# Designs tried in a protein design run: peptides against a protein of PDB entry 5TDY. Part 11

Target 1, 88 residues: chain A of PDB entry 5TDY
Amino acid sequence: EKKIDGRRKAAVLLVALGPEKAAQVMKHLDEETVEQLVVEIANIGRVTPEEKKQVLEEFLSLAKAKEMISEGGIEYAKKVLEKAFGPE

## One batch from the design tools (peptide; made by RFdiffusion4, then SolubleMPNN)

Design b1_p10_7_s2 (from b1_p10_7, 3 letters changed)
Fold by OpenDDE base, seed 5:
Structure b1_p10_7_s2 (fold): chain B 88 residues (1-88), chain A 10 residues (1-10)
Amino acid sequence: as target 1 above (88 residues)
Amino acid sequence: IADIIKEWLS
């Protein structure tokens, strides 16, 4: 698999969430970080299904490791995030 | 989600 830098991963995830949900998430970030992410999103270009899958899998892995979701909740979380994937 | 994003940006 191709290595994705952190800024790219964040942008891919936020775009996948859609503008409303992305905005909700970014309310928890400082203004400068938000500005940086907006630039990354604006220049995201083409996001392949492979990239989205890779970012989602890493996100879920980290969420599990941080006990943000239960082990049994990973598959459900995948479905929720997949449903949230909006146009890019 | 924001915490993981912060981690990616750290």
Scores: peptide ipSAE 0.679, ipTM 0.942, DockQ to the pose 0.802
Fold by OpenDDE base, seed 2:
Structure b1_p10_7_s2 (fold): chain B 88 residues (1-88), chain A 10 residues (1-10)
Amino acid sequence: as target 1 above (88 residues)
Amino acid sequence: IADIIKEWLS
């Protein structure tokens, strides 16, 4: 498994969400952070299926750890997030 | 989602 830089993980997730949903998420970030992420998104290049899978799985793991989702609901949450991805 | 992104950027 290839280690993914944190900045890239964020960019991959935001791109996967699509511009509308990504914008809603970024409303919760400060201006400097948004600017940094926009640069990362602009330079994201190719995102492999493995990267998307890896980022999604880590996201779900962290969401579970933060008690944002229940352990029993992780598979459901995964499906919801996958359906929420914009076309790419 | 934003909180997790913040963690990734920390």
Scores: peptide ipSAE 0.683, ipTM 0.942, DockQ to the pose 0.849
Fold by OpenDDE base, seed 3:
Structure b1_p10_7_s2 (fold): chain B 88 residues (1-88), chain A 10 residues (1-10)
Amino acid sequence: as target 1 above (88 residues)
Amino acid sequence: IADIIKEWLS
């Protein structure tokens, strides 16, 4: 497994969300951070299926750890996210 | 989602 830097992980997730939802998320970030992320998104290039999988898995792990999703719903959430943001 | 992104950028 290749290590992905934090900026790359954030860009991958935001692109997967689409422009409307990404904008809704980024309005909770400071202006400097938003500008940095927009640059990362603009230069994201090719996102491999492996990168998407790693980003989704880590996102779910962190969301679970922060109690943003329940233990009972973690597997279902994983399937939903993979269908929505995973490789075509 | 924003909180996780902040964590990735820290």
Scores: peptide ipSAE 0.683, ipTM 0.944, DockQ to the pose 0.803
Fold by OpenDDE base, seed 4:
Structure b1_p10_7_s2 (fold): chain B 88 residues (1-88), chain A 10 residues (1-10)
Amino acid sequence: as target 1 above (88 residues)
Amino acid sequence: IADIIKEWLS
């Protein structure tokens, strides 16, 4: 697999969430970070299925590590996130 | 989600 830089991962995730959900997430970020992410999103280009899969898997791993989701709920959370994702 | 994004950007 190809290594994805953090900025790219964030942009991929936000685009996958769709504009409405992405906006809600970005409300928790400072103005400068939001502006930088908007630039990354604007220049995201093609996002491959592998990138999306890689970003989602890492997201779930980190969410679990941060106790945002339980072990038993990881598959459920995965389905919820997939349903929340919009087309890119 | 924002916390994870912050982690990626750190």
Scores: peptide ipSAE 0.684, ipTM 0.942, DockQ to the pose 0.810

Design b1_p10_7_s3 (from b1_p10_7, 3 letters changed)
Fold by OpenDDE base, seed 2:
Structure b1_p10_7_s3 (fold): chain B 88 residues (1-88), chain A 10 residues (1-10)
Amino acid sequence: as target 1 above (88 residues)
Amino acid sequence: IAEIIKELLS
């Protein structure tokens, strides 16, 4: 298992959201951070199944830690995010 | 989600 750079993980999540939702999320970030993420998104290339798995798991972990989802909602959230990544 | 992004970048 290769450790994925945080900037790469962020780019993968934003791409999964789609351009409209990603834009709304980035409105909550400072200008310099947005510019950095846009560069990462532009150079994302192909996202491997392993990358998708790691990003999904970390997203769920962080979402739970930040009380965005309950313990019982994790499985449902996982299904939603898997759909967001597109068909495998 | 923005807060999660910030965490990933920290």
Scores: peptide ipSAE 0.554, ipTM 0.908, DockQ to the pose 0.823
Fold by OpenDDE base, seed 5:
Structure b1_p10_7_s3 (fold): chain B 88 residues (1-88), chain A 10 residues (1-10)
Amino acid sequence: as target 1 above (88 residues)
Amino acid sequence: IAEIIKELLS
């Protein structure tokens, strides 16, 4: 699999969440980081299925590691996020 | 999710 830089991974995730949810998430980030992410989002271009898959898998891994989702809920979270990563 | 974003950027 191709390596994706962190900034792009974050941008892909935020775009998948939609503008309202993405905005709520970015409220927890410092201003400089938000500005950088906005630039990445503006220049995201096409997101390949492989990129979506990689971002989803890393998201789930991190969410599980941070105990944000349980083992029993990971499959459900997978389905939700896969739907979010639909046509953009 | 914000914490995950921070991790992605680390």
Scores: peptide ipSAE 0.535, ipTM 0.904, DockQ to the pose 0.866
Fold by OpenDDE base, seed 3:
Structure b1_p10_7_s3 (fold): chain B 88 residues (1-88), chain A 10 residues (1-10)
Amino acid sequence: as target 1 above (88 residues)
Amino acid sequence: IAEIIKELLS
């Protein structure tokens, strides 16, 4: 397993949400952080299946720890990002 | 989701 930089993980997640939803999420972040993330998104390039898997797994772990979701695995995480938080 | 983003950046 290759270590993924936190900034890249965040960028991968934001790209998965689409521009409109990502913009809404970033409204809750400080200006400097937003500028950093925009740069990361602009230079994200291709995201490998391995990176997608790692990001989704960490998203699931964090979401469960924060009691945002209860039960659900990788497939559920995909649906959450694509349906609930992703573009409509 | 913003809170998760903050965690990833921490």
Scores: peptide ipSAE 0.556, ipTM 0.911, DockQ to the pose 0.821
Fold by OpenDDE base, seed 1:
Structure b1_p10_7_s3 (fold): chain B 88 residues (1-88), chain A 10 residues (1-10)
Amino acid sequence: as target 1 above (88 residues)
Amino acid sequence: IAEIIKELLS
């Protein structure tokens, strides 16, 4: 329903990964992008259930398109990722 | 995952 800014979606995803995994991911990004994301993470505030849902669905869609997950593994991956968002 | 992040930012 509400469109979420791409920078916010990325920040939500990184927070869900936790600081250790997020750091490893950001090692693959350029310096300017990392700074932008760090600022976004610092100001993330509360993440709504709707935001979590949208980020999760888009993540799975992109992961499938990039052949990072198989079609048969989507349902399982969904459960794993939902657990990652839970602790937030 | 980094590639997905890049896509989200595009």
Scores: peptide ipSAE 0.562, ipTM 0.911, DockQ to the pose 0.824

Design b1_p10_7_s4 (from b1_p10_7 with V4I E10S)
Fold by OpenDDE base, seed 5:
Structure b1_p10_7_s4 (fold): chain B 88 residues (1-88), chain A 10 residues (1-10)
Amino acid sequence: as target 1 above (88 residues)
Amino acid sequence: IAEIIKEWLS
């Protein structure tokens, strides 16, 4: 398994969400962070299915650990996020 | 989602 830096993980997730959903998420971030992420997204290059899967799995793991989603809701949340994946 | 992104960037 390849290590993915935090900036890359964030960019991969945001691209996967699509521009509209990504924009909604970014409203919760400070302006400087948004600018940095936009640069990362602009230079994201090729995102492999493996990267997307790895990022999604880590996201769900962290969401569970933070009790943002119930254990029973992980599979459902995964499906929701997968359906939210748009063109890159 | 934003909170996890913040953590990734911290």
Scores: peptide ipSAE 0.673, ipTM 0.941, DockQ to the pose 0.806
Fold by OpenDDE base, seed 2:
Structure b1_p10_7_s4 (fold): chain B 88 residues (1-88), chain A 10 residues (1-10)
Amino acid sequence: as target 1 above (88 residues)
Amino acid sequence: IAEIIKEWLS
């Protein structure tokens, strides 16, 4: 498995969410962070299916670790997030 | 989602 830079992981996730949803997420970030992420998004280039999979899986793992979702709801959460992704 | 992004950027 290829290690993905944290900045790229964030950019991949935000692009996958689409501009509207990404904007809602970014409302919770400070201005400097938003500016940095916008640059990363602008230079994201090609996002492979493997990268998208890795980012989603790590997101779910961290969400579980932070008790944002129950362990029994991982599969359901995965489907919800996948459906929430934009056209990409 | 924002909190996880912050984690990735830390």
Scores: peptide ipSAE 0.683, ipTM 0.942, DockQ to the pose 0.850
Fold by OpenDDE base, seed 3:
Structure b1_p10_7_s4 (fold): chain B 88 residues (1-88), chain A 10 residues (1-10)
Amino acid sequence: as target 1 above (88 residues)
Amino acid sequence: IAEIIKEWLS
């Protein structure tokens, strides 16, 4: 398993959300951070299925650890995110 | 989502 940079993980997630939803998320970030992420997104290139899987799993793990989602909602959240990450 | 992104960028 290849280690993914934090900046890359963020870009992968934001691209998966789509431009409108990504914009809503970035409203909660400072100006400098947004500029940095836009550059990462512009240069994201090919996102492998492995990268998408790793980003999804880590996101779910962190969301659970921060109690953003309950145990009962994890499977549902996983399905929603998998669809957002594309058909592959 | 933004909070997790902030953590990834820290």
Scores: peptide ipSAE 0.678, ipTM 0.942, DockQ to the pose 0.803
Fold by OpenDDE base, seed 1:
Structure b1_p10_7_s4 (fold): chain B 88 residues (1-88), chain A 10 residues (1-10)
Amino acid sequence: as target 1 above (88 residues)
Amino acid sequence: IAEIIKEWLS
């Protein structure tokens, strides 16, 4: 398993969400952070299926830890997120 | 989602 740095994980997630959903998320971030993420997205290159899988799994793990989703809803949430992914 | 991104960037 390849380690992914935080900036890359964030960029992978935002690209996977698609431009409309990504824009909604970035409204909650400060201007400097948004600028940094835009640079990462612009230079993201190829995102492997393995990276997307790792990012999704870590997202779900952190969301569960922060009680954003229940333990019983993990599999359901995974399916919802997969269906919500946009173009890269 | 934004909170998790903040976590990744911390």
Scores: peptide ipSAE 0.680, ipTM 0.941, DockQ to the pose 0.857

Design b1_p10_8_s2 (from b1_p10_8, 3 letters changed)
Fold by OpenDDE base, seed 3:
Structure b1_p10_8_s2 (fold): chain B 88 residues (1-88), chain A 10 residues (1-10)
Amino acid sequence: as target 1 above (88 residues)
Amino acid sequence: MDPFLELYNS
């Protein structure tokens, strides 16, 4: 699989969530990070199904890694994933 | 670390 920059991974995930849910995810981030994400989203271009799948699977893996130490984190991740895998 | 931020910094 192709290696993707972390900033692009995050942008792909946010686009998959849609603007309203993306805003909810970004609400707790610092201003600099938000600005960087907005730029990445604006210039995201074409997202292939393979790239989207790769990003979502990696995010799922990261979320599961927190399962033993953060129940709240798992709940958050599940909400994000449910939206990302939902109908478009 | 938030899973989203971990993804962002990966």
Scores: peptide ipSAE 0.669, ipTM 0.934, DockQ to the pose 0.696
Fold by OpenDDE base, seed 2:
Structure b1_p10_8_s2 (fold): chain B 88 residues (1-88), chain A 10 residues (1-10)
Amino acid sequence: as target 1 above (88 residues)
Amino acid sequence: MDPFLELYNS
């Protein structure tokens, strides 16, 4: 497995979600973080299927781990995954 | 922390 920078992981996920859902994910983030993400998305280049899969699986894992402590994590992940793996 | 932010900061 190739190590991917966290900022790139986030950018890959947002691109996979599409602009509309990506905006919904970013709407609760601070302005500086949003600006950084926009830069990462602008310079994302090519995303391989392997990289995309790796990022989505890691996000799912993080969401599930969060759910073990607080409610809502799995549901949140489902919304993201539905857009990421849905009909593209 | 939000899972997305955890991913971002990983």
Scores: peptide ipSAE 0.670, ipTM 0.934, DockQ to the pose 0.718
Fold by OpenDDE base, seed 1:
Structure b1_p10_8_s2 (fold): chain B 88 residues (1-88), chain A 10 residues (1-10)
Amino acid sequence: as target 1 above (88 residues)
Amino acid sequence: MDPFLELYNS
């Protein structure tokens, strides 16, 4: 498994979601974070299937951990993942 | 923290 920068992980996830669904995720972020993500997306280059899978699995893990202390985490993760693998 | 932000800051 290859180590991936957190900002890149987030960018990979957003690209996987597609522009419309990525916008739904980003709408609750602050301006500086959005700007940083735009830079990462613009310079994302090649994303391998392995990298994409790694990022999605890590995101799911984080969301499941959140559900242990806050309601809605698993359902939130499911919605994001379903959008990521859904039709464009 | 939001799972997406946790990913971003990882």
Scores: peptide ipSAE 0.670, ipTM 0.934, DockQ to the pose 0.719
Fold by OpenDDE base, seed 5:
Order: structure tokens, then C-alpha cells, then sequence
Structure b1_p10_8_s2 (fold): chain B 88 residues (1-88), chain A 10 residues (1-10)
């Protein structure tokens, strides 16, 4: 498994969601974070199916790790994952 | 922190 930095992981996830849904995810983020993500997306280059799968699975893992802490976080993550794994 | 930010900061 190849190591991917967090900024790229987030960018891969947002690309998988598509621009409209990605915008919805970023609505609650601060301006600086949004700008950094936009730059990462602009320079993302090729995203392999393997890389996308790795990122989405890690995202799911992070969501599940918070299950006992926040059910709201899980529901949010599930919504993101459902769209990310859908047609693109 | 929500899962997305956790991913971003990982």
C-alpha cells in the first residue's frame, strides 16, 4: 500500500464526490483549508482506482472509529461514501 | 473533528 498524505487523500475524496457535492462538504471548512484543497484538486493529476479505493476505505475506517463517540459523524461519512462510490 | 478533517490532517 502506497503512502498518501492527508491533503491528497482529502482531494481524492472530493474529486470522487464531484464538484457539487464537494462544495457541500467544504461549506463548513475555513477559507484557508478550502483554498488548500482547491489547489490540491487542481494539481491532483491521475487518480487510480486503487488510490481512490484506498482513500475511501480509510475514510470509512475513520468514520467507524468515531461511532461510539458521535453518531452524527458516522451519518455524515456514510452520506459522503455513498456518493463517492457511486457513478462518476 | 469530523471524519473529513481527520482524513485531511492524517
Amino acid sequence: as target 1 above (88 residues)
Amino acid sequence: MDPFLELYNS
Scores: peptide ipSAE 0.667, ipTM 0.934, DockQ to the pose 0.727

## One batch from the design tools (peptide; made by RFdiffusion4, then SolubleMPNN)

Design b1_p11_1_s1 (from b1_p11_1, 3 letters changed)
Fold by OpenDDE base, seed 2:
Structure b1_p11_1_s1 (fold): chain B 88 residues (1-88), chain A 11 residues (1-11)
Amino acid sequence: as target 1 above (88 residues)
Amino acid sequence: MVAEIIKEWLS
């Protein structure tokens, strides 16, 4: 699979969350980082299904590693997030 | 929460 740089991964995730939720997330980032991400989002272009899949899977992996989600909650979380990445 | 993962990606 193709390697996705960190900035790209972040932009893909934030776009999938939608503007309202993305804004809530970015409130936890410093201003310079937010500005950089906004530019990245503005220039995101086409996001392939493969990118979406990779970003989602890595997100869940990291979320589990950080104990944000339990082992039993991974499958449910995946279904919820897949709706965000899925058909609009 | 999500922001922490984003920070990781940007580190």
Scores: peptide ipSAE 0.683, ipTM 0.942, DockQ to the pose 0.771
Fold by OpenDDE base, seed 5:
Structure b1_p11_1_s1 (fold): chain B 88 residues (1-88), chain A 11 residues (1-11)
Amino acid sequence: as target 1 above (88 residues)
Amino acid sequence: MVAEIIKEWLS
């Protein structure tokens, strides 16, 4: 798989969440970071299905590692992502 | 939180 820089991963995730959810997430970030992410989002361009899948899978993996969600939650999330974004 | 993972990506 292709290596994705952290800024790009964050932008892809935030776009995937949608504006409302993304806004709620960014409330927990400092102003400078938010500004940087807004720029990344503005220049995100095309996000391939492969890239989106890679980012979301890494997110879920990290969420599990941090015990933010259960193993069952990850399985459910993967199914939701599969339906919402599909392999396309 | 989602923000914590983003912070790690940006670190």
Scores: peptide ipSAE 0.679, ipTM 0.943, DockQ to the pose 0.733
Fold by OpenDDE base, seed 4:
Structure b1_p11_1_s1 (fold): chain B 88 residues (1-88), chain A 11 residues (1-11)
Amino acid sequence: as target 1 above (88 residues)
Amino acid sequence: MVAEIIKEWLS
């Protein structure tokens, strides 16, 4: 497993969410952070299937740990996020 | 929030 830079993980996730939802997320971040992420998004380039998988898995793991999603809803959340990332 | 996970990745 290749280690992914935190900024890149964030960019990958935000792109997957789409511009509208990404904007909603970034409303909770300070202006400087938003600017940094916008740069990362602009330079995201090609996102490999492996990167997408790693980002998704880590996101779900953290979301579960923070009780943002229930164990019973993990499979559903996974499907939703997979659709966001796009089929491969 | 999703933003909190983002913050964690950026920390």
Scores: peptide ipSAE 0.686, ipTM 0.943, DockQ to the pose 0.720
Fold by OpenDDE base, seed 1:
Structure b1_p11_1_s1 (fold): chain B 88 residues (1-88), chain A 11 residues (1-11)
Amino acid sequence: as target 1 above (88 residues)
Amino acid sequence: MVAEIIKEWLS
């Protein structure tokens, strides 16, 4: 598992969420951050399955730690996110 | 929310 830059992680997640959900998320970020992330997304290039998996797993771990999602299997939650492009 | 995690990654 390779260490992923924070900006890269954010871009990967936003792309995985899809444009509609990503837009909703970005409404909660400041203007400069949004601009930076848009550039990062524009230059995201290829996202490997391993990279996407790593980002989503870290996301789920943090989400659970912050009590954003209920306890449960990471694998199930990952599948839900991938199928539904994740919730806001 | 998701934005909070993104902020964490960007910190």
Scores: peptide ipSAE 0.681, ipTM 0.941, DockQ to the pose 0.743

Design b1_p11_1_s2 (from b1_p11_1, 3 letters changed)
Fold by OpenDDE base, seed 1:
Structure b1_p11_1_s2 (fold): chain B 88 residues (1-88), chain A 11 residues (1-11)
Amino acid sequence: as target 1 above (88 residues)
Amino acid sequence: MVAEIIKEWLK
């Protein structure tokens, strides 16, 4: 797998979540970070399925490590993430 | 929360 820079990972994740859910997440970030991420999103260009999969896999790994989500199948979680994530 | 993971990526 190709290494993805952190800014790119964040942008890919936020786009994957959709604008409403992404906005809820961004409420927890500082203003400068939000501005920078918005620029990244605006210039995200093509996101390959493989790239999206890689980002979501890493997200799920970290989320499980932080006990944000229940233990279970990563593959199943990936399929429902976009719809399942809610405002926080 | 999700934002904490993003913060981690941005370090």
Scores: peptide ipSAE 0.685, ipTM 0.943, DockQ to the pose 0.704
Fold by OpenDDE base, seed 4:
Structure b1_p11_1_s2 (fold): chain B 88 residues (1-88), chain A 11 residues (1-11)
Amino acid sequence: as target 1 above (88 residues)
Amino acid sequence: MVAEIIKEWLK
């Protein structure tokens, strides 16, 4: 399994969210970070299914750890996020 | 928030 750079993980997630939701997320980041992420998004290239899977699973793990989602809601969260990462 | 997870990834 390939280790994914943190900046790339963020870019993959933001692209999956779509431009409107990604913009809303980035409103909570500092200006320099936003600039860096915009560059990463612009140069993201091809995202493999494996990368998407890894990013999704790590996101859910961290979201649970930060109590953003409950254990009871994790299955639902998986389905929602998998749709976001699915084919468009 | 999603932004907090992103911040974690960028640490």
Scores: peptide ipSAE 0.687, ipTM 0.944, DockQ to the pose 0.767
Fold by OpenDDE base, seed 2:
Structure b1_p11_1_s2 (fold): chain B 88 residues (1-88), chain A 11 residues (1-11)
Amino acid sequence: as target 1 above (88 residues)
Amino acid sequence: MVAEIIKEWLK
C-alpha cells in the first residue's frame, strides 16, 4: 500500500461525498482548513481505485475507533460509503 | 462527525 498524505485523504473523501455533502462537512472546520482543503480538491487530479479503497477503509477504522459506527454496522456503512464514491 | 476524522487526518 502506498502511504497517502492526510490532506489528500481528506480531499479524496470530500470529492467522493459530492459538493453538497462535502460543503456540509466542511462547515465544521475552521476557515483556514477549509481553504487548504479546497485547494487540495481543486488539484486532486486522478484518484486511483486503490486510493479510494484505502481512504474508505481508514475512514471506517477511525469511525469505529471513535464509536461513530457500531460493531455490527461496519459492513453496512462500507456499502453506503462505496455507493457514495459512485462510478468514476 | 465526518469532520472529526478529517481533523485527525490533518494533524
Scores: peptide ipSAE 0.684, ipTM 0.943, DockQ to the pose 0.772
Fold by OpenDDE base, seed 5:
Structure b1_p11_1_s2 (fold): chain B 88 residues (1-88), chain A 11 residues (1-11)
Amino acid sequence: as target 1 above (88 residues)
Amino acid sequence: MVAEIIKEWLK
């Protein structure tokens, strides 16, 4: 897999969420961080299906590690995210 | 929450 910059991973995820949900997430970030992410989003260019897949899989792994979701729930969450964001 | 994971990516 290609190494993805952390800022790009965040931007990819936020774009995938859509503007409304992304805005809700960013309300939990400080203003400077939000500005940085907005710049990254503005320069995101094309997001490949591979990048989206990689970002979502890493997101799920971290969510599991933080006990936000159970291990058994990863497969379900992956299916939901795949349908919601799509591999395009 | 999702924001916490984003924070980790930005470290």
Scores: peptide ipSAE 0.679, ipTM 0.944, DockQ to the pose 0.775

Design b1_p11_2_s1 (from b1_p11_2, 3 letters changed)
Fold by OpenDDE base, seed 4:
Structure b1_p11_2_s1 (fold): chain B 88 residues (1-88), chain A 11 residues (1-11)
Amino acid sequence: as target 1 above (88 residues)
Amino acid sequence: DELFEKVVDAL
């Protein structure tokens, strides 16, 4: 698998969440971080199926590690994100 | 990977 830049992964995730949810997330981040993310989103271009897969996998891993969702919530989160990334 | 983790942490 090809390594994806962390900034790129962040942009892919935010775009997948949609503009409204992405905005809700970014308002909890510092100004410098938001500026960096906006640049990455503006230059996201095409997102490959491989990128989508890697971002989803790492997201689920981090979410579980940080106990962001209860047991059984990982599968739900996976389904939601798969739909958010669009048809594949 | 720092930005990605920050975004996930903010969810």
Scores: peptide ipSAE 0.705, ipTM 0.949, DockQ to the pose 0.716
Fold by OpenDDE base, seed 5:
Structure b1_p11_2_s1 (fold): chain B 88 residues (1-88), chain A 11 residues (1-11)
Amino acid sequence: as target 1 above (88 residues)
Amino acid sequence: DELFEKVVDAL
């Protein structure tokens, strides 16, 4: 696999969520973080199928970890995935 | 990475 820049992964996810949901997410982040994300989104260009796959896989991994910490995490993650990447 | 994790945590 081709390693993806961590900042780019964040941009890929936000773009996949759509502008409305992405905006809602960023409202919960500090100003510095938002500024970083905006830069990455502005420079995202085209997202390849391979990148989407890798971001999806890492998202699922993090969601799984969160589920082990907080109940209901994986269920919410599934809804996010459906919106961002489409149903499997 | 960190930025990605912050986004996921904010969902």
Scores: peptide ipSAE 0.711, ipTM 0.950, DockQ to the pose 0.736
Fold by OpenDDE base, seed 1:
Structure b1_p11_2_s1 (fold): chain B 88 residues (1-88), chain A 11 residues (1-11)
Amino acid sequence: as target 1 above (88 residues)
Amino acid sequence: DELFEKVVDAL
């Protein structure tokens, strides 16, 4: 697997969530973090199918490991990502 | 991967 920069992974995830969900997430982040994310989102360019798959898998793994998101929340997020990263 | 973790934590 090709390693993806952490900043890029964050941008890919936010874009995949859609503008409404991404906005809700960033409301809970500090200003400096949001500024960094906005830069990465602005320069995201094309996201390859492999990147989409890697980000989804790492997201699910991290979310489950931290147990900070309910099972229902994880499943909901997965569905959102699957729709966003679905076949083109 | 701090930014990625922060985003996931904020979900």
Scores: peptide ipSAE 0.704, ipTM 0.948, DockQ to the pose 0.689
Fold by OpenDDE base, seed 3:
Structure b1_p11_2_s1 (fold): chain B 88 residues (1-88), chain A 11 residues (1-11)
Amino acid sequence: as target 1 above (88 residues)
Amino acid sequence: DELFEKVVDAL
């Protein structure tokens, strides 16, 4: 398992959400953070299956720890994100 | 990572 840079993980997640949803997320962030993310997104290139898996797992872990979603919501979120990432 | 956490917090 290769460690992924945090900035790249953020970019991977945002790209998986799609441009519209990514924009809705970034509207809640400060300008400097948005600029950092845009740079990472612009240079994301190809996302490997391993990266997708790691980002998804860490996302679910964080979301659960923050009690952002119910148990059922976690399962649903996993399915949604898996579909969003999709096979490349 | 702080940046990743910021994104998750903004979801």
Scores: peptide ipSAE 0.700, ipTM 0.948, DockQ to the pose 0.683

